Peptides against a protein of PDB entry 3VA4. Designs and how they scored, part 110

Target 1, 107 residues: chain A of PDB entry 3VA4
Amino acid sequence: EPIGQLRLFSGTHGPERDFPLYLGKNVVGRSPDCSVALPFPSISKQHAVIEISAWNKAPILQDCGSLNGTQIVKPPRVLPPGVSHRLRDQELILFADFPCQYHRLDV

## One batch from the design tools (peptide; made by RFdiffusion4, then SolubleMPNN)

Design b2_p27_3_s1 (from b2_p27_3, 21 letters changed)
Fold by OpenDDE base, seed 3:
Structure b2_p27_3_s1 (fold): chain B 107 residues (1-107), chain A 27 residues (1-27)
Amino acid sequence: as target 1 above (107 residues)
Amino acid sequence: SEDAEAREAYEARYAESYEYALRLAEE
């Protein structure tokens, strides 16, 4: 079962969507094969990755050299490609122009 | 040009999304 979740907030693209996150690498991108598939032109085919190594460890977010970038909202930070960022519960993230939120699931 | 207009539109959408995210972060 999933141990985390990524929420895509509602907008002009449509309603809110929730994506389950599992142990291992969860790829965020426009390609339909991605764990978190965001089928929008501003999202790179392989935009970013959320890696969860254990249920009791914070996930690691890395931008994969995306065209329009990955940004943490508070405190504000644009993630350089390949640099690890440890996600906090309820972390707000912009993948290109799409606001998202990570949260832990109680399992 | 088409590329310039597309980039301008994207920048406008990004600005709105960023402001929205900031409001969410303060709740």
Scores: peptide ipSAE 0.716, ipTM 0.933, DockQ to the pose 0.489
Fold by OpenDDE base, seed 2:
Structure b2_p27_3_s1 (fold): chain B 107 residues (1-107), chain A 27 residues (1-27)
Amino acid sequence: as target 1 above (107 residues)
Amino acid sequence: SEDAEAREAYEARYAESYEYALRLAEE
């Protein structure tokens, strides 16, 4: 069962989409093989990874050396490649120019 | 150049998305 959820807000690309996040590594990227597949040119094939080690631990977000970067919105922080960021519930994230939100699920 | 124009367009979209996200953060 999913431990978290990543929401892609609606925009010019289309409607809102929700992606389940599971224990282990959840890859965010343009590649259709990614757990969180964002099929947009500005997204790298393997853009970032959200790793969840346990249901009661905050996920760790890492940029994978993406072209257009990964940014935490508030407080603002551009994530250097490979640097771990512990996600807070309701965290707002920009993957390139796409705003998303992490939501912790009660499981 | 075409690449420069594409980059400018991206930066504009990024700025708009960032501002949108900031508004979301205030809710």
Scores: peptide ipSAE 0.718, ipTM 0.934, DockQ to the pose 0.508
Fold by OpenDDE base, seed 4:
Structure b2_p27_3_s1 (fold): chain B 107 residues (1-107), chain A 27 residues (1-27)
Amino acid sequence: as target 1 above (107 residues)
Amino acid sequence: SEDAEAREAYEARYAESYEYALRLAEE
């Protein structure tokens, strides 16, 4: 079962979408085989990765050298490629120009 | 150029999305 959730807010691209996050690596990217598939031109094929471990449950977010970057909103921080960021519950993230929110599930 | 115009358009969209996210974060 999912350990977390990544919400893509609604916009010109369409309605809101929720993506389940599981233990291990959850790849965010434009490629359709990504766990979090964001099929938009501004998103890199493999844009970022959210890794969740069994012993931690707190996800680690890393940008994968994306073209348009990954940014934490509060406090504001543009993530350098490969630098780990521990996600907080309800954290807001921009993958390129797409606002998302991480939600930790109680399981 | 087409590339420059496309980049400018993207930056405008990004700015709008960022401002939206900021409003969400402040709630």
Scores: peptide ipSAE 0.711, ipTM 0.932, DockQ to the pose 0.501
Fold by OpenDDE base, seed 1:
Parts: structure tokens; C-alpha cells; sequence
Structure b2_p27_3_s1 (fold): chain B 107 residues (1-107), chain A 27 residues (1-27)
């Protein structure tokens, strides 16, 4: 059962895509086996990770040392590699040049 | 160089994406 959702907004790459987020680690990356597979050159193979625990439904986002970085939009913050960021509902995130939005599901 | 041009192109795309995200955040 998904606990959250990561939305990739539409763009030149194509239409909007919604990725379910589950308990545990949800890897964001270019590799096809990632939970959030973003098959774009600017995305690192393992770009970031969104970890959700059962006792804390708010996801923890970490950049995995990506080439082009992970940025929170508002307030603006470039995430240092390996530093935990607690995601807020509806938070806007740039993985490299791709804007995304986290949505907490009602579960 | 090709690498420099690719980087500049990426930076331009990033800037546009960031501005777009900022607009979304303000809605």
C-alpha cells in the first residue's frame, strides 16, 4: 500500500507521471530498477532516496551524491549529499532539472 | 566545446524549471 506519491510534472520529456512511495527506501534515479525511475541523462543512476517509516509517515529525502543535485524549492535549499530532509506534504523538489512534488496519501 | 555547450544548455533548462517550480510554489 502506497503511503505517498511523487509527481513528475509534465514537460518536454513527456506527460505527468505519478510514482507511488512505499514504506522503506524509495530510490529516485535513472536506473530502471529505481522505485522512482527517471530515465533522463541529467538524473544520476541513483540520485536520491525517499525513506518512509511506519512510525513516521513523513518521508526523509536524501541526495545520494548526485551530479546535478537535489533542491527544495520553497524555502530554497540545495541538499548536501547524505543530509536528511523531512518532506512536507505538497513539497516541491527539483531532481536535477526536473520539478517534482511530494504528496502524502491518506492511509 | 561540446561539454561546455551541453552544460550551458542544462543550466538554462534548470533555470527554467526552477522558475516554473517557484511559480507552482506560489499558487
Amino acid sequence: as target 1 above (107 residues)
Amino acid sequence: SEDAEAREAYEARYAESYEYALRLAEE
Scores: peptide ipSAE 0.711, ipTM 0.932, DockQ to the pose 0.509

Design b2_p27_3_s2 (from b2_p27_3, 16 letters changed)
Fold by OpenDDE base, seed 1:
Structure b2_p27_3_s2 (fold): chain B 107 residues (1-107), chain A 27 residues (1-27)
Amino acid sequence: as target 1 above (107 residues)
Amino acid sequence: SEEEEARRAYEAHYEASLKQAEELAAL
Protein backbone atom coordinates (compact mmCIF):
# COMPACT_ATOMS: atom_id res chain seq x y z
CA GLU B 1 0.00 0.00 0.00
CA PRO B 2 1.42 3.37 -1.01
CA ILE B 3 2.23 5.82 1.76
CA GLY B 4 2.71 8.78 -0.50
CA GLN B 5 2.62 10.02 -4.03
CA LEU B 6 5.02 11.94 -6.19
CA ARG B 7 3.34 13.91 -8.94
CA LEU B 8 5.32 14.92 -12.00
CA PHE B 9 3.57 17.93 -13.47
CA SER B 10 2.80 18.03 -17.16
CA GLY B 11 5.09 19.83 -19.54
CA THR B 12 6.80 19.63 -22.89
CA HIS B 13 8.02 16.20 -21.84
CA GLY B 14 4.49 14.83 -21.65
CA PRO B 15 1.44 14.53 -19.45
CA GLU B 16 1.20 14.54 -15.69
CA ARG B 17 2.26 11.31 -14.00
CA ASP B 18 1.70 10.08 -10.47
CA PHE B 19 4.16 7.71 -8.83
CA PRO B 20 3.26 5.76 -5.71
CA LEU B 21 5.72 5.91 -2.84
CA TYR B 22 6.15 3.00 -0.47
CA LEU B 23 7.88 2.20 2.77
CA GLY B 24 11.61 2.00 2.29
CA LYS B 25 13.69 3.61 -0.42
CA ASN B 26 12.04 5.05 -3.50
CA VAL B 27 14.76 5.88 -5.98
CA VAL B 28 14.21 8.74 -8.39
CA GLY B 29 16.21 8.50 -11.57
CA ARG B 30 16.51 8.05 -15.29
CA SER B 31 17.10 4.31 -15.02
CA PRO B 32 13.92 2.40 -15.84
CA ASP B 33 14.25 0.23 -12.74
CA CYS B 34 13.87 3.23 -10.45
CA SER B 35 10.74 3.45 -8.32
CA VAL B 36 10.22 6.88 -9.81
CA ALA B 37 11.51 6.52 -13.33
CA LEU B 38 12.02 9.85 -15.06
CA PRO B 39 13.38 8.93 -18.49
CA PHE B 40 14.88 12.29 -19.32
CA PRO B 41 18.48 13.14 -20.22
CA SER B 42 18.79 15.80 -17.53
CA ILE B 43 17.91 13.30 -14.81
CA SER B 44 20.76 11.23 -13.43
CA LYS B 45 20.47 7.45 -13.59
CA GLN B 46 20.17 7.51 -9.83
CA HIS B 47 19.20 11.07 -9.09
CA ALA B 48 17.66 11.11 -5.64
CA VAL B 49 16.01 8.92 -3.04
CA ILE B 50 12.82 9.34 -1.06
CA GLU B 51 12.90 7.15 2.02
CA ILE B 52 9.84 6.47 4.12
CA SER B 53 9.97 4.60 7.42
CA ALA B 54 7.15 2.84 9.20
CA TRP B 55 7.64 4.87 12.36
CA ASN B 56 8.03 8.18 10.56
CA LYS B 57 5.90 8.36 7.46
CA ALA B 58 7.20 11.80 6.53
CA PRO B 59 9.58 11.10 3.67
CA ILE B 60 13.26 11.94 3.75
CA LEU B 61 14.55 13.27 0.45
CA GLN B 62 18.24 13.06 -0.44
CA ASP B 63 19.99 14.02 -3.61
CA CYS B 64 22.38 11.30 -4.73
CA GLY B 65 25.00 13.54 -6.26
CA SER B 66 22.97 14.25 -9.35
CA LEU B 67 24.43 16.35 -12.13
CA ASN B 68 21.55 18.81 -12.34
CA GLY B 69 20.53 18.79 -8.73
CA THR B 70 17.51 18.52 -6.52
CA GLN B 71 15.83 21.63 -5.20
CA ILE B 72 13.00 22.58 -2.90
CA VAL B 73 10.83 25.30 -4.40
CA LYS B 74 9.39 27.12 -1.37
CA PRO B 75 11.52 28.44 0.05
CA PRO B 76 14.12 27.88 -2.65
CA ARG B 77 16.83 25.52 -1.51
CA VAL B 78 19.39 23.41 -3.30
CA LEU B 79 19.86 20.09 -1.55
CA PRO B 80 23.50 19.18 -1.05
CA PRO B 81 24.20 15.54 -1.93
CA GLY B 82 23.38 13.13 0.86
CA VAL B 83 21.81 15.75 3.10
CA SER B 84 18.44 14.72 4.46
CA HIS B 85 15.42 16.88 3.82
CA ARG B 86 12.13 16.03 5.50
CA LEU B 87 9.35 16.45 2.97
CA ARG B 88 6.22 18.28 4.00
CA ASP B 89 2.88 17.38 2.52
CA GLN B 90 2.37 19.13 -0.81
CA GLU B 91 6.00 20.17 -0.98
CA LEU B 92 7.24 21.22 -4.40
CA ILE B 93 10.46 19.69 -5.68
CA LEU B 94 12.62 20.19 -8.74
CA PHE B 95 14.52 17.19 -10.03
CA ALA B 96 16.75 18.96 -12.48
CA ASP B 97 14.20 21.30 -14.05
CA PHE B 98 11.20 18.98 -13.68
CA PRO B 99 8.61 20.27 -11.23
CA CYS B 100 7.12 17.68 -8.92
CA GLN B 101 4.92 17.63 -5.86
CA TYR B 102 4.85 15.25 -2.93
CA HIS B 103 1.47 14.23 -1.51
CA ARG B 104 1.02 12.35 1.74
CA LEU B 105 -1.65 9.69 1.56
CA ASP B 106 -3.94 8.87 4.45
CA VAL B 107 -3.44 5.19 5.16
CA SER A 1 27.05 13.76 -22.85
CA GLU A 2 23.34 14.35 -22.91
CA GLU A 3 23.36 15.14 -19.21
CA GLU A 4 26.10 17.70 -19.66
CA GLU A 5 24.17 19.39 -22.43
CA ALA A 6 21.02 19.20 -20.36
CA ARG A 7 22.80 20.93 -17.51
CA ARG A 8 23.17 24.02 -19.61
CA ALA A 9 19.49 23.89 -20.43
CA TYR A 10 18.61 23.34 -16.78
CA GLU A 11 20.47 26.44 -15.72
CA ALA A 12 18.74 28.47 -18.39
CA HIS A 13 15.26 27.28 -17.41
CA TYR A 14 15.64 27.08 -13.63
CA GLU A 15 13.65 30.18 -12.83
CA ALA A 16 10.91 29.24 -15.26
CA SER A 17 10.61 25.84 -13.62
CA LEU A 18 10.21 27.39 -10.20
CA LYS A 19 7.40 29.58 -11.43
CA GLN A 20 5.74 26.70 -13.23
CA ALA A 21 5.72 24.60 -10.08
CA GLU A 22 4.14 27.38 -8.07
CA GLU A 23 1.49 28.06 -10.65
CA LEU A 24 0.61 24.41 -11.17
CA ALA A 25 0.33 23.77 -7.45
CA ALA A 26 -2.06 26.69 -7.13
CA LEU A 27 -4.57 25.15 -9.53
Scores: peptide ipSAE 0.038, ipTM 0.604, DockQ to the pose 0.570
Fold by OpenDDE base, seed 2:
Structure b2_p27_3_s2 (fold): chain B 107 residues (1-107), chain A 27 residues (1-27)
Amino acid sequence: as target 1 above (107 residues)
Amino acid sequence: SEEEEARRAYEAHYEASLKQAEELAAL
């Protein structure tokens, strides 16, 4: 079962969507086979990865060398490609121009 | 809201980037 959730907020692209996150690598990208599929042209085919090693550990977010980048909102930070960022519960993330939020689930 | 905050953050970043690019182009 999912250990976390990534919420894509609503916008001009459409309504909000929730993506379950599991143990292992959860790829964020435009490709339809990504765990978190964001079918938008500004999103790279493989944009970023959220890796969860255990239910009691914070997930690790890495940008995969995306064209339009990955940012943490608060405090503001652009993630260099391949650099590990430990996600906090309720953390706000920008994949290109798409605002998202990570949530830890009760398991 | 969290959504609004994220949107504002992106917009601010975008504007800052544009401003920087414009400054460089003016050189």
Scores: peptide ipSAE 0.082, ipTM 0.544, DockQ to the pose 0.044; fails the geometry check
Fold by OpenDDE base, seed 4:
Structure b2_p27_3_s2 (fold): chain B 107 residues (1-107), chain A 27 residues (1-27)
Amino acid sequence: as target 1 above (107 residues)
Amino acid sequence: SEEEEARRAYEAHYEASLKQAEELAAL
């Protein structure tokens, strides 16, 4: 069962989409085999990773050296490649210029 | 390349994306 959710907000690219997040590594990227597949040219094939080690732990977000970057919206923070960021519930994230939001699920 | 073109687009629309995120989250 999913432990979290990543919501991609609607935009010119199309409607809102929700991606389930599971224990382990959830890769965010343009490649279709990514757990969070964002099939857009501004997204790197392997853009970022959201790792969840335990239900009681906040997920860790890392940029994977993406071309167009990963940012936390509020408070603003650009994530250097490989630097761990502990996600808070309802945290807003930019993968390239795509706004997303992390949601913790109670399981 | 598509990524290079996208990078330019990202730079142009970065500020708008930040604002959009905040507005959408508030709905």
Scores: peptide ipSAE 0.031, ipTM 0.596, DockQ to the pose 0.563
Fold by OpenDDE base, seed 5:
Structure b2_p27_3_s2 (fold): chain B 107 residues (1-107), chain A 27 residues (1-27)
Amino acid sequence: as target 1 above (107 residues)
Amino acid sequence: SEEEEARRAYEAHYEASLKQAEELAAL
């Protein structure tokens, strides 16, 4: 069962989409092989990774050296490649120019 | 190239995306 959720907000690209997040590494990227597949040109094939070590621990977000970056919205912060960022529930994230939100699921 | 196009798209929409995220989160 999913431990978390990544919501891609609606936009010019299309409607809102929700991606389940599981224990382990959830790769965010343009590649269809990614757990969170964002098939958009501005997203790198392997853009970022959300790693969940346990259901009761905050996921770790890392940018994978993406072209257009990964940013936290509040407070604003550009994530340097490979630097761990612990995700807060309801955290707003930009993968390139795509606004997303992490949500912890009740399990 | 695809990467160049992607970069341009990012630059054009970054600020708008930030605003969108904040507005959507406020709902």
Scores: peptide ipSAE 0.023, ipTM 0.534, DockQ to the pose 0.714

Design b2_p27_3_s3 (from b2_p27_3, 18 letters changed)
Fold by OpenDDE base, seed 4:
Structure b2_p27_3_s3 (fold): chain B 107 residues (1-107), chain A 27 residues (1-27)
Amino acid sequence: as target 1 above (107 residues)
Amino acid sequence: SEAEEAEKAFNARYEESLKFAEELANL
């Protein structure tokens, strides 16, 4: 059962998409095998990872050395590669030029 | 160059997306 959700907002690429997040590693990237597959040229094959542990269900976001970066919107912060960032509910994130939002599911 | 134009286009999209997200963050 998913315990989180990552929303990709609608844009020129198409309609809004919601991706379920599960315990363990949820890879964000252009590769089709990623848990959060964003098939866009500006997204790295393995762009970032959202990890949710069984002991602490608060997600940890890390950029994986992506070409075009991962940024937290408020407060503004570009994530250095490999540096852990604890996601807050409703947090807004840019993966490259794609705005997304993390949502904690009530389970 | 083509690479420069592509980068310029990316930067424009990035700024637009950032402004969009910032607006949402302020709601």
Scores: peptide ipSAE 0.709, ipTM 0.934, DockQ to the pose 0.496
Fold by OpenDDE base, seed 3:
Structure b2_p27_3_s3 (fold): chain B 107 residues (1-107), chain A 27 residues (1-27)
Amino acid sequence: as target 1 above (107 residues)
Amino acid sequence: SEAEEAEKAFNARYEESLKFAEELANL
C-alpha cells in the first residue's frame, strides 16, 4: 500500500490529481510508465525520482537532469541534477512549471 | 521566433506557478 502521496495542483492543464507513492523509486516524468506520470511537454520523460527507503524515513527527491528543472519552494532551491534532497511532509515542489505537494500518509 | 515565443510562454507559466506555490507555503 502507498506510503506517501504527491499532489498535482489544478491549473490550466486540468483538475487536481493525487499520485500514490510506494516503497522504492517513484519516477516523476512525462513517460506513461512513470509512477507519477505527468503527460505535459514541459516535463522530461524521466524528470525526477522520489525514493522511499522505509515508512519511517523521509523520502529522497532527485532531479534526473531534467530540461526545465525541479525546485523546492520554501526555502527556495533549484535542485542540481542527481543531488539528494530530503523531503519534508507538506513539501511544495515545482517540476518545471507544475506545482506539486508531497504528503506523508498515516498508514 | 516560434522557439522564443514558446520560451516566453513557459517563463510566464513558471512564474505564475511559483507565486502560487509561495503563497501556499506561507499559509
Scores: peptide ipSAE 0.711, ipTM 0.934, DockQ to the pose 0.495
Fold by OpenDDE base, seed 5:
Structure b2_p27_3_s3 (fold): chain B 107 residues (1-107), chain A 27 residues (1-27)
Amino acid sequence: as target 1 above (107 residues)
Amino acid sequence: SEAEEAEKAFNARYEESLKFAEELANL
């Protein structure tokens, strides 16, 4: 069962989408093979990764050297490639120009 | 150029998305 969720807010691209997150590496990217597939030109094929080591530990977000970057909204921080960021519940993230939100699920 | 126009469009979308997210963050 999923232990986290990544929400892509609605926009000109279409309606809101919710992606389940599981233990291990959840790749965010344009490629359809990604756990979180964001099929948009501004998203890199392998854009970022959300790694969850345990259900009771905060996930780690890393940018994978994406073209258009990964940014935490508050407090604002553009993530350097490969640098670990511990996600807070309800964390707001921009993958390129797409606003998303991480949510920890109750399990 | 096409690339320049695409970049301008991206920047505009990015700023809009950032403002949107910032508003959400302040709720």
Scores: peptide ipSAE 0.716, ipTM 0.936, DockQ to the pose 0.506
Fold by OpenDDE base, seed 1:
Structure b2_p27_3_s3 (fold): chain B 107 residues (1-107), chain A 27 residues (1-27)
Amino acid sequence: as target 1 above (107 residues)
Amino acid sequence: SEAEEAEKAFNARYEESLKFAEELANL
């Protein structure tokens, strides 16, 4: 069962989409085999990773050396590649130019 | 150049998205 959710807000690209997040590594990227597949040119093939452990359900977000970056909105922070960031519930994230929101599911 | 125009377009979208998200963060 999903432990979290990543919401991609609606935009010119299309409607809002919700991606389930599971225990382990959830790769965010343009590649279609990514857990969170964002098929947009500005997204790197493997852009970022959201890792969720069984003992700590708070996800760890890492940018994977993406071209256009990964940014936390508030407080603002561009994530250096490979640096772990603990996601808070309702945290707003920009993957390149795409705003998203992490939501922790109550399971 | 084509690359320059693409970068400008990206930057514009990025700023718009950032503003959108910042508005959400302040609700």
Scores: peptide ipSAE 0.719, ipTM 0.937, DockQ to the pose 0.507

Design b2_p27_3_s4 (from b2_p27_3, 14 letters changed)
Fold by OpenDDE base, seed 3:
Structure b2_p27_3_s4 (fold): chain B 107 residues (1-107), chain A 27 residues (1-27)
Amino acid sequence: as target 1 above (107 residues)
Amino acid sequence: AEEEEALAAYNAHYEESLKKAEELAAL
């Protein structure tokens, strides 16, 4: 069962989409094989990774050296490639120019 | 060509995306 969720907000690309997140590594990228597949040209094939080690631990977000970057919205922060960032519940994230939100599921 | 276009699109829509995210989260 999913431990978390990544919500992609609606935009010119289409309606809102929700992606389930599981234990282990959840890859975010343009490649269709990614756990969180974002088929947009501004997204790198392997853009970022959300790693969840346990249900009671904060997920870790890392940029994978993407072209257009990964950023936290509040407070504003550009994530350097390979640097670990602990995700808070309801945290807002930009993958390139696509706004997303992480939230923990109550399971 | 795709990468150049992607970078241009990112720069053009960055501020708009930040504003949209904040507004949506506040609903």
Scores: peptide ipSAE 0.020, ipTM 0.462, DockQ to the pose 0.630
Fold by OpenDDE base, seed 1:
Structure b2_p27_3_s4 (fold): chain B 107 residues (1-107), chain A 27 residues (1-27)
Amino acid sequence: as target 1 above (107 residues)
Amino acid sequence: AEEEEALAAYNAHYEESLKKAEELAAL
């Protein structure tokens, strides 16, 4: 069962999409093999990773050396490649120019 | 080039995307 969810907000690219997040590594990227597949040119094939070690622990977000970066929205922070960021519930994330939101699910 | 296009898109929409995220999260 999914432990978290990543929501891609609606935009010019299309409607809102929700991606389930599971224990382990959830790769965000343009590659169709990614857990969170964002098939957009500005997204790197392997853009970032959300790692969930346990249902009761905050996920860790890392940029994978993406071309256009990964940012936390509030407060604004650009994530250096490979540097761990502990995700807060309801956290807003920008993958390249695509706004997303993480939230934990009740399990 | 794909990378060039990607970079251009990022630069053009970064600020707009941040604002959109905040607005959508508030709804």
Scores: peptide ipSAE 0.021, ipTM 0.480, DockQ to the pose 0.666
Fold by OpenDDE base, seed 5:
Structure b2_p27_3_s4 (fold): chain B 107 residues (1-107), chain A 27 residues (1-27)
Amino acid sequence: as target 1 above (107 residues)
Amino acid sequence: AEEEEALAAYNAHYEESLKKAEELAAL
């Protein structure tokens, strides 16, 4: 069962979408096999990964060497490939040009 | 071709997406 959620905000691409996040590795990417499948050209096939080790721990976000990058919005930060970033609840993330938000589910 | 298309899409929407994200972050 999901213990987190990644929200893709609405935009020119279409309406808002919510992706469940589970224990383990949640891959963000253009590939349809990704847990968070973002079928957009600017997203790399394997763009980033959100790893959740436990329900009571902050997920770890890593960029996977994506073409167009992964950024934290507040405070602004470009994530170097492979560098771990602990996600705070309500964290705003840019995958390429797509604004998203992580939040923990109360399970 | 894939990279070029990805870059084009990124460039087309990046500024708008950043603005939106910043607005959301201000909430």
Scores: peptide ipSAE 0.018, ipTM 0.439, DockQ to the pose 0.976
Fold by OpenDDE base, seed 2:
Structure b2_p27_3_s4 (fold): chain B 107 residues (1-107), chain A 27 residues (1-27)
Amino acid sequence: as target 1 above (107 residues)
Amino acid sequence: AEEEEALAAYNAHYEESLKKAEELAAL
């Protein structure tokens, strides 16, 4: 069962979409093989990764050296490639130009 | 090129997307 959720907010690309997140590595990218597939040109094939080690621990977000970057919105921070960022519940993330939100699910 | 297209898309939509995200964060 999913432990978390990544919400892609609605925009010019279309309606809001929710992606389930599981234990292990959840790859965010343009490639359809990604756990969180964002099929948009500005997203790298393998853009970032959200790693979840346990249901009661904060996920770790890392940018994978993407072209257009990964940013935390509040407080604002550009994530250097490969640097671990602990995600807080309800945290807002920009993958390139796409605003998303992480949500921890009740397990 | 793919990277050129990606950059173009980023430049076209970044400001609007960032503004939206900031508005959501302020709620």
Scores: peptide ipSAE 0.019, ipTM 0.439, DockQ to the pose 0.976

Design b2_p27_4_s1 (from b2_p27_4, 15 letters changed)
Fold by OpenDDE base, seed 1:
Structure b2_p27_4_s1 (fold): chain B 107 residues (1-107), chain A 27 residues (1-27)
Amino acid sequence: as target 1 above (107 residues)
Amino acid sequence: SEAEAEAIARAREEAARLIEEQERAER
């Protein structure tokens, strides 16, 4: 059962997509093997990782040295590679220029 | 919400700028 969700908002790339997040490492990237596969050229093969250590703990987001970066929207913040960011429920994230939102799911 | 939509729009613009700067830096 998923512990969280990453929503990719609709845009020029297409409709909204929801990706389930599970305990452990959820890799965000262009590679189709990623848990959150974003098949866009501006997304790095392994762009970022959302690690969920427990259902009752906030996930940790880390940029994996992506080319076009990972940013928090509010307040605006560019995430340096490898630096841990604790995700808040409903947090808005940019992977490159793709806006996403993290949602905690009730388990 | 409207506030989120606006924040997303601003974020997209900022992201685009950052991407462009990165691309220039790589040239």
Scores: peptide ipSAE 0.092, ipTM 0.612, DockQ to the pose 0.063
Fold by OpenDDE base, seed 5:
Structure b2_p27_4_s1 (fold): chain B 107 residues (1-107), chain A 27 residues (1-27)
Amino acid sequence: as target 1 above (107 residues)
Amino acid sequence: SEAEAEAIARAREEAARLIEEQERAER
């Protein structure tokens, strides 16, 4: 059962996509094997990871040394590689230049 | 790079608009 959701907003790349997030590590990347597969050239094969340790805990976002980075929108912050960021519900995230939003699901 | 900074700025603005629209729709 998914614990969270990552929304990729619509854009020039195509329509909105919603990705379920599960307990454990959810890898964000260009590789089709990623939990959150973003098949775009500007996304690293393994770009970032969203780790959910428990349903009642905030997920941890880490950039994996991506080429084009991972940023929080509000307040603006570039995430240094490997540094843990606790995701807030409705958090807006940029993977490279792709705006996304984390949403906690009611379980 | 400047190009990346501009892309990020545009993405942030787009995200802000989308969220605002979503919030408005939810009210």
Scores: peptide ipSAE 0.072, ipTM 0.606, DockQ to the pose 0.029
Fold by OpenDDE base, seed 2:
Structure b2_p27_4_s1 (fold): chain B 107 residues (1-107), chain A 27 residues (1-27)
Amino acid sequence: as target 1 above (107 residues)
Amino acid sequence: SEAEAEAIARAREEAARLIEEQERAER
């Protein structure tokens, strides 16, 4: 069962989409094989990874050396490739120019 | 919320700028 959720906000690309996040590595990327598949040109094939080690621990977000980067919205922060960022519940994230939000599921 | 909407809008604008700058740098 999913431990978290990543919401892609609606936009010119289409409606809102929700992606379940599981224990382990959840890859965000353009590749359809990614756990969080964002099939957009500005998204790298393997853009970032959200790693969840336990249900009671904050997930770790890492940019995977994406072309157009990964940013935290509040406070604004560009994530250097490979640097761990602990996600807070309801945290707003930009993968390239696509705004998303992490949500912890109460399992 | 309204605050989130504003933050998202600002973030989108900033992201777009960063992407554009990177694209120019790669040319």
Scores: peptide ipSAE 0.090, ipTM 0.609, DockQ to the pose 0.062
Fold by OpenDDE base, seed 3:
Structure b2_p27_4_s1 (fold): chain B 107 residues (1-107), chain A 27 residues (1-27)
Amino acid sequence: as target 1 above (107 residues)
Amino acid sequence: SEAEAEAIARAREEAARLIEEQERAER
């Protein structure tokens, strides 16, 4: 069962989309085989990864050397490639120019 | 929330600017 959720906010690309997150590595990228598939030109094929080691631990977000970057919105922060960032519940993230939000599910 | 929406809007603008600057640098 999903332990978390990544929400892609609505925009010119279309309506809001919710992606389930599971234990292990959840890859964010343009490739259709990614756990979080964002089929947009500005997203790298393998853009970032959200790793969840346990239900009671904060997920780890890492940029995978994406072309257009991964950023935290509050406070503003560009994530260097491969540097671990612990996600807080309701954290706002930019993958390139696409705003997303992480949500911890009650399981 | 309104504060969240505003933060998202600003973040989108900054992201767009960075992408545009990158594209110009690649020309």
Scores: peptide ipSAE 0.085, ipTM 0.605, DockQ to the pose 0.063

Design b2_p27_4_s2 (from b2_p27_4, 8 letters changed)
Fold by OpenDDE base, seed 1:
Structure b2_p27_4_s2 (fold): chain B 107 residues (1-107), chain A 27 residues (1-27)
Amino acid sequence: as target 1 above (107 residues)
Amino acid sequence: MEEEEERIRRIREEAEEEIRRLEEEEE
């Protein structure tokens, strides 16, 4: 069962998409093997990772040395590669220039 | 060439505006 969700907001790329997040590592990237597959050229093959260790703990977001970076929208923060960031519920994230939002599911 | 900080700021601002619009449409 998914414990969280990553919402990709609608834009020029198309409509909104929702990605389920599970316990363990949820890789965000352009590669089709990623849990959160974002098939866009500005996204690195392995762009970032959202690691969920438990349903009652905040997920950890790490940039994987992406070309175009990972940023928190509010407050604005560039995530250095490999540095852990605890995701808050409703956190707004930029993977490259793609705005996303994390939220926890009630399961 | 645009500085990285300026690029990120612009992207953030654009994202915030888009998010606001989307949230308003979903209400």
Scores: peptide ipSAE 0.177, ipTM 0.676, DockQ to the pose 0.030
Fold by OpenDDE base, seed 4:
Structure b2_p27_4_s2 (fold): chain B 107 residues (1-107), chain A 27 residues (1-27)
Amino acid sequence: as target 1 above (107 residues)
Amino acid sequence: MEEEEERIRRIREEAEEEIRRLEEEEE
């Protein structure tokens, strides 16, 4: 079962999409092989990683040196590449200009 | 749907403005 969910909000690209997050590394990127595949040109092939460990179910988000960056919306913060950010439930994230939201699944 | 779209738009716009400010401060 998924431990979390990443929601891509609806927009000009289309409807809302929900991506399940599992234990381990969930790669966010333009590549179709990514766990969270965001097939948009502004997204890097490997844009970011959401890692969920068995020790702590709270995901750790890291930008992978993306071209257009990864940002936390509130409070606003640009994530330097490779710097760990612990995601909170319902946290809003921008991958490039695409707003997403992390949702913790109570399983 | 419209209300959600407006909410998302606001979130995006606010985020973009704030990100821009942050980037300008880093330069």
Scores: peptide ipSAE 0.089, ipTM 0.568, DockQ to the pose 0.050
Fold by OpenDDE base, seed 3:
Structure b2_p27_4_s2 (fold): chain B 107 residues (1-107), chain A 27 residues (1-27)
Amino acid sequence: as target 1 above (107 residues)
Amino acid sequence: MEEEEERIRRIREEAEEEIRRLEEEEE
């Protein structure tokens, strides 16, 4: 069962997309084998990772040394590569210039 | 649907402007 969800908002790239997040490492990247596959040129092949250790713990977001970066929108913050950020429910994230939102699911 | 698209557009623009300001202050 999915523990969370990552929503990619609609834009010039196309309609909204929802990605299920599971226990363990959920890789965000351009590669089609990523858990969260974002097939866009500005996204690195392995851009970031969302790690979920338990259903009752906040997920950890880390940038994987991406070319165009990972940012938190509110408050604005650029994530240095490999630095752990605890995700809050409903948190807004930019992978490169693509706005996304994390949502915790009830399990 | 149009209102939601405009909201997301504003969020993206505000984020880009803030990131630019932060980078300029670091240089």
Scores: peptide ipSAE 0.076, ipTM 0.563, DockQ to the pose 0.046
Fold by OpenDDE base, seed 2:
Structure b2_p27_4_s2 (fold): chain B 107 residues (1-107), chain A 27 residues (1-27)
Amino acid sequence: as target 1 above (107 residues)
Amino acid sequence: MEEEEERIRRIREEAEEEIRRLEEEEE
């Protein structure tokens, strides 16, 4: 059962897409095997990871040493590789230049 | 739908501006 959702906003790439997030590691990347597959050239094969340890705990976002980075929009912050960032509900994230939003699902 | 598109545009623009500012500060 999904614990959260990552929304990729619509853009030149196409319409909005929603990715379910589960307990454990949800890899964000260009590789099709990623839980959150973003098949775009500017996205690294393994770009970032969203780890959810429990439904009642904030997910942890880490950049995996991506080429074009992972950024939090508000407050603005470029995430250093491997540094844990605790995601807030409705938090806006940039993977490279792709705006996304995390939200918690009511379980 | 139009409101959503405008919202997305604003988010994207805001994000781009913030990233640019951050990059400039790191130089």
Scores: peptide ipSAE 0.082, ipTM 0.572, DockQ to the pose 0.048

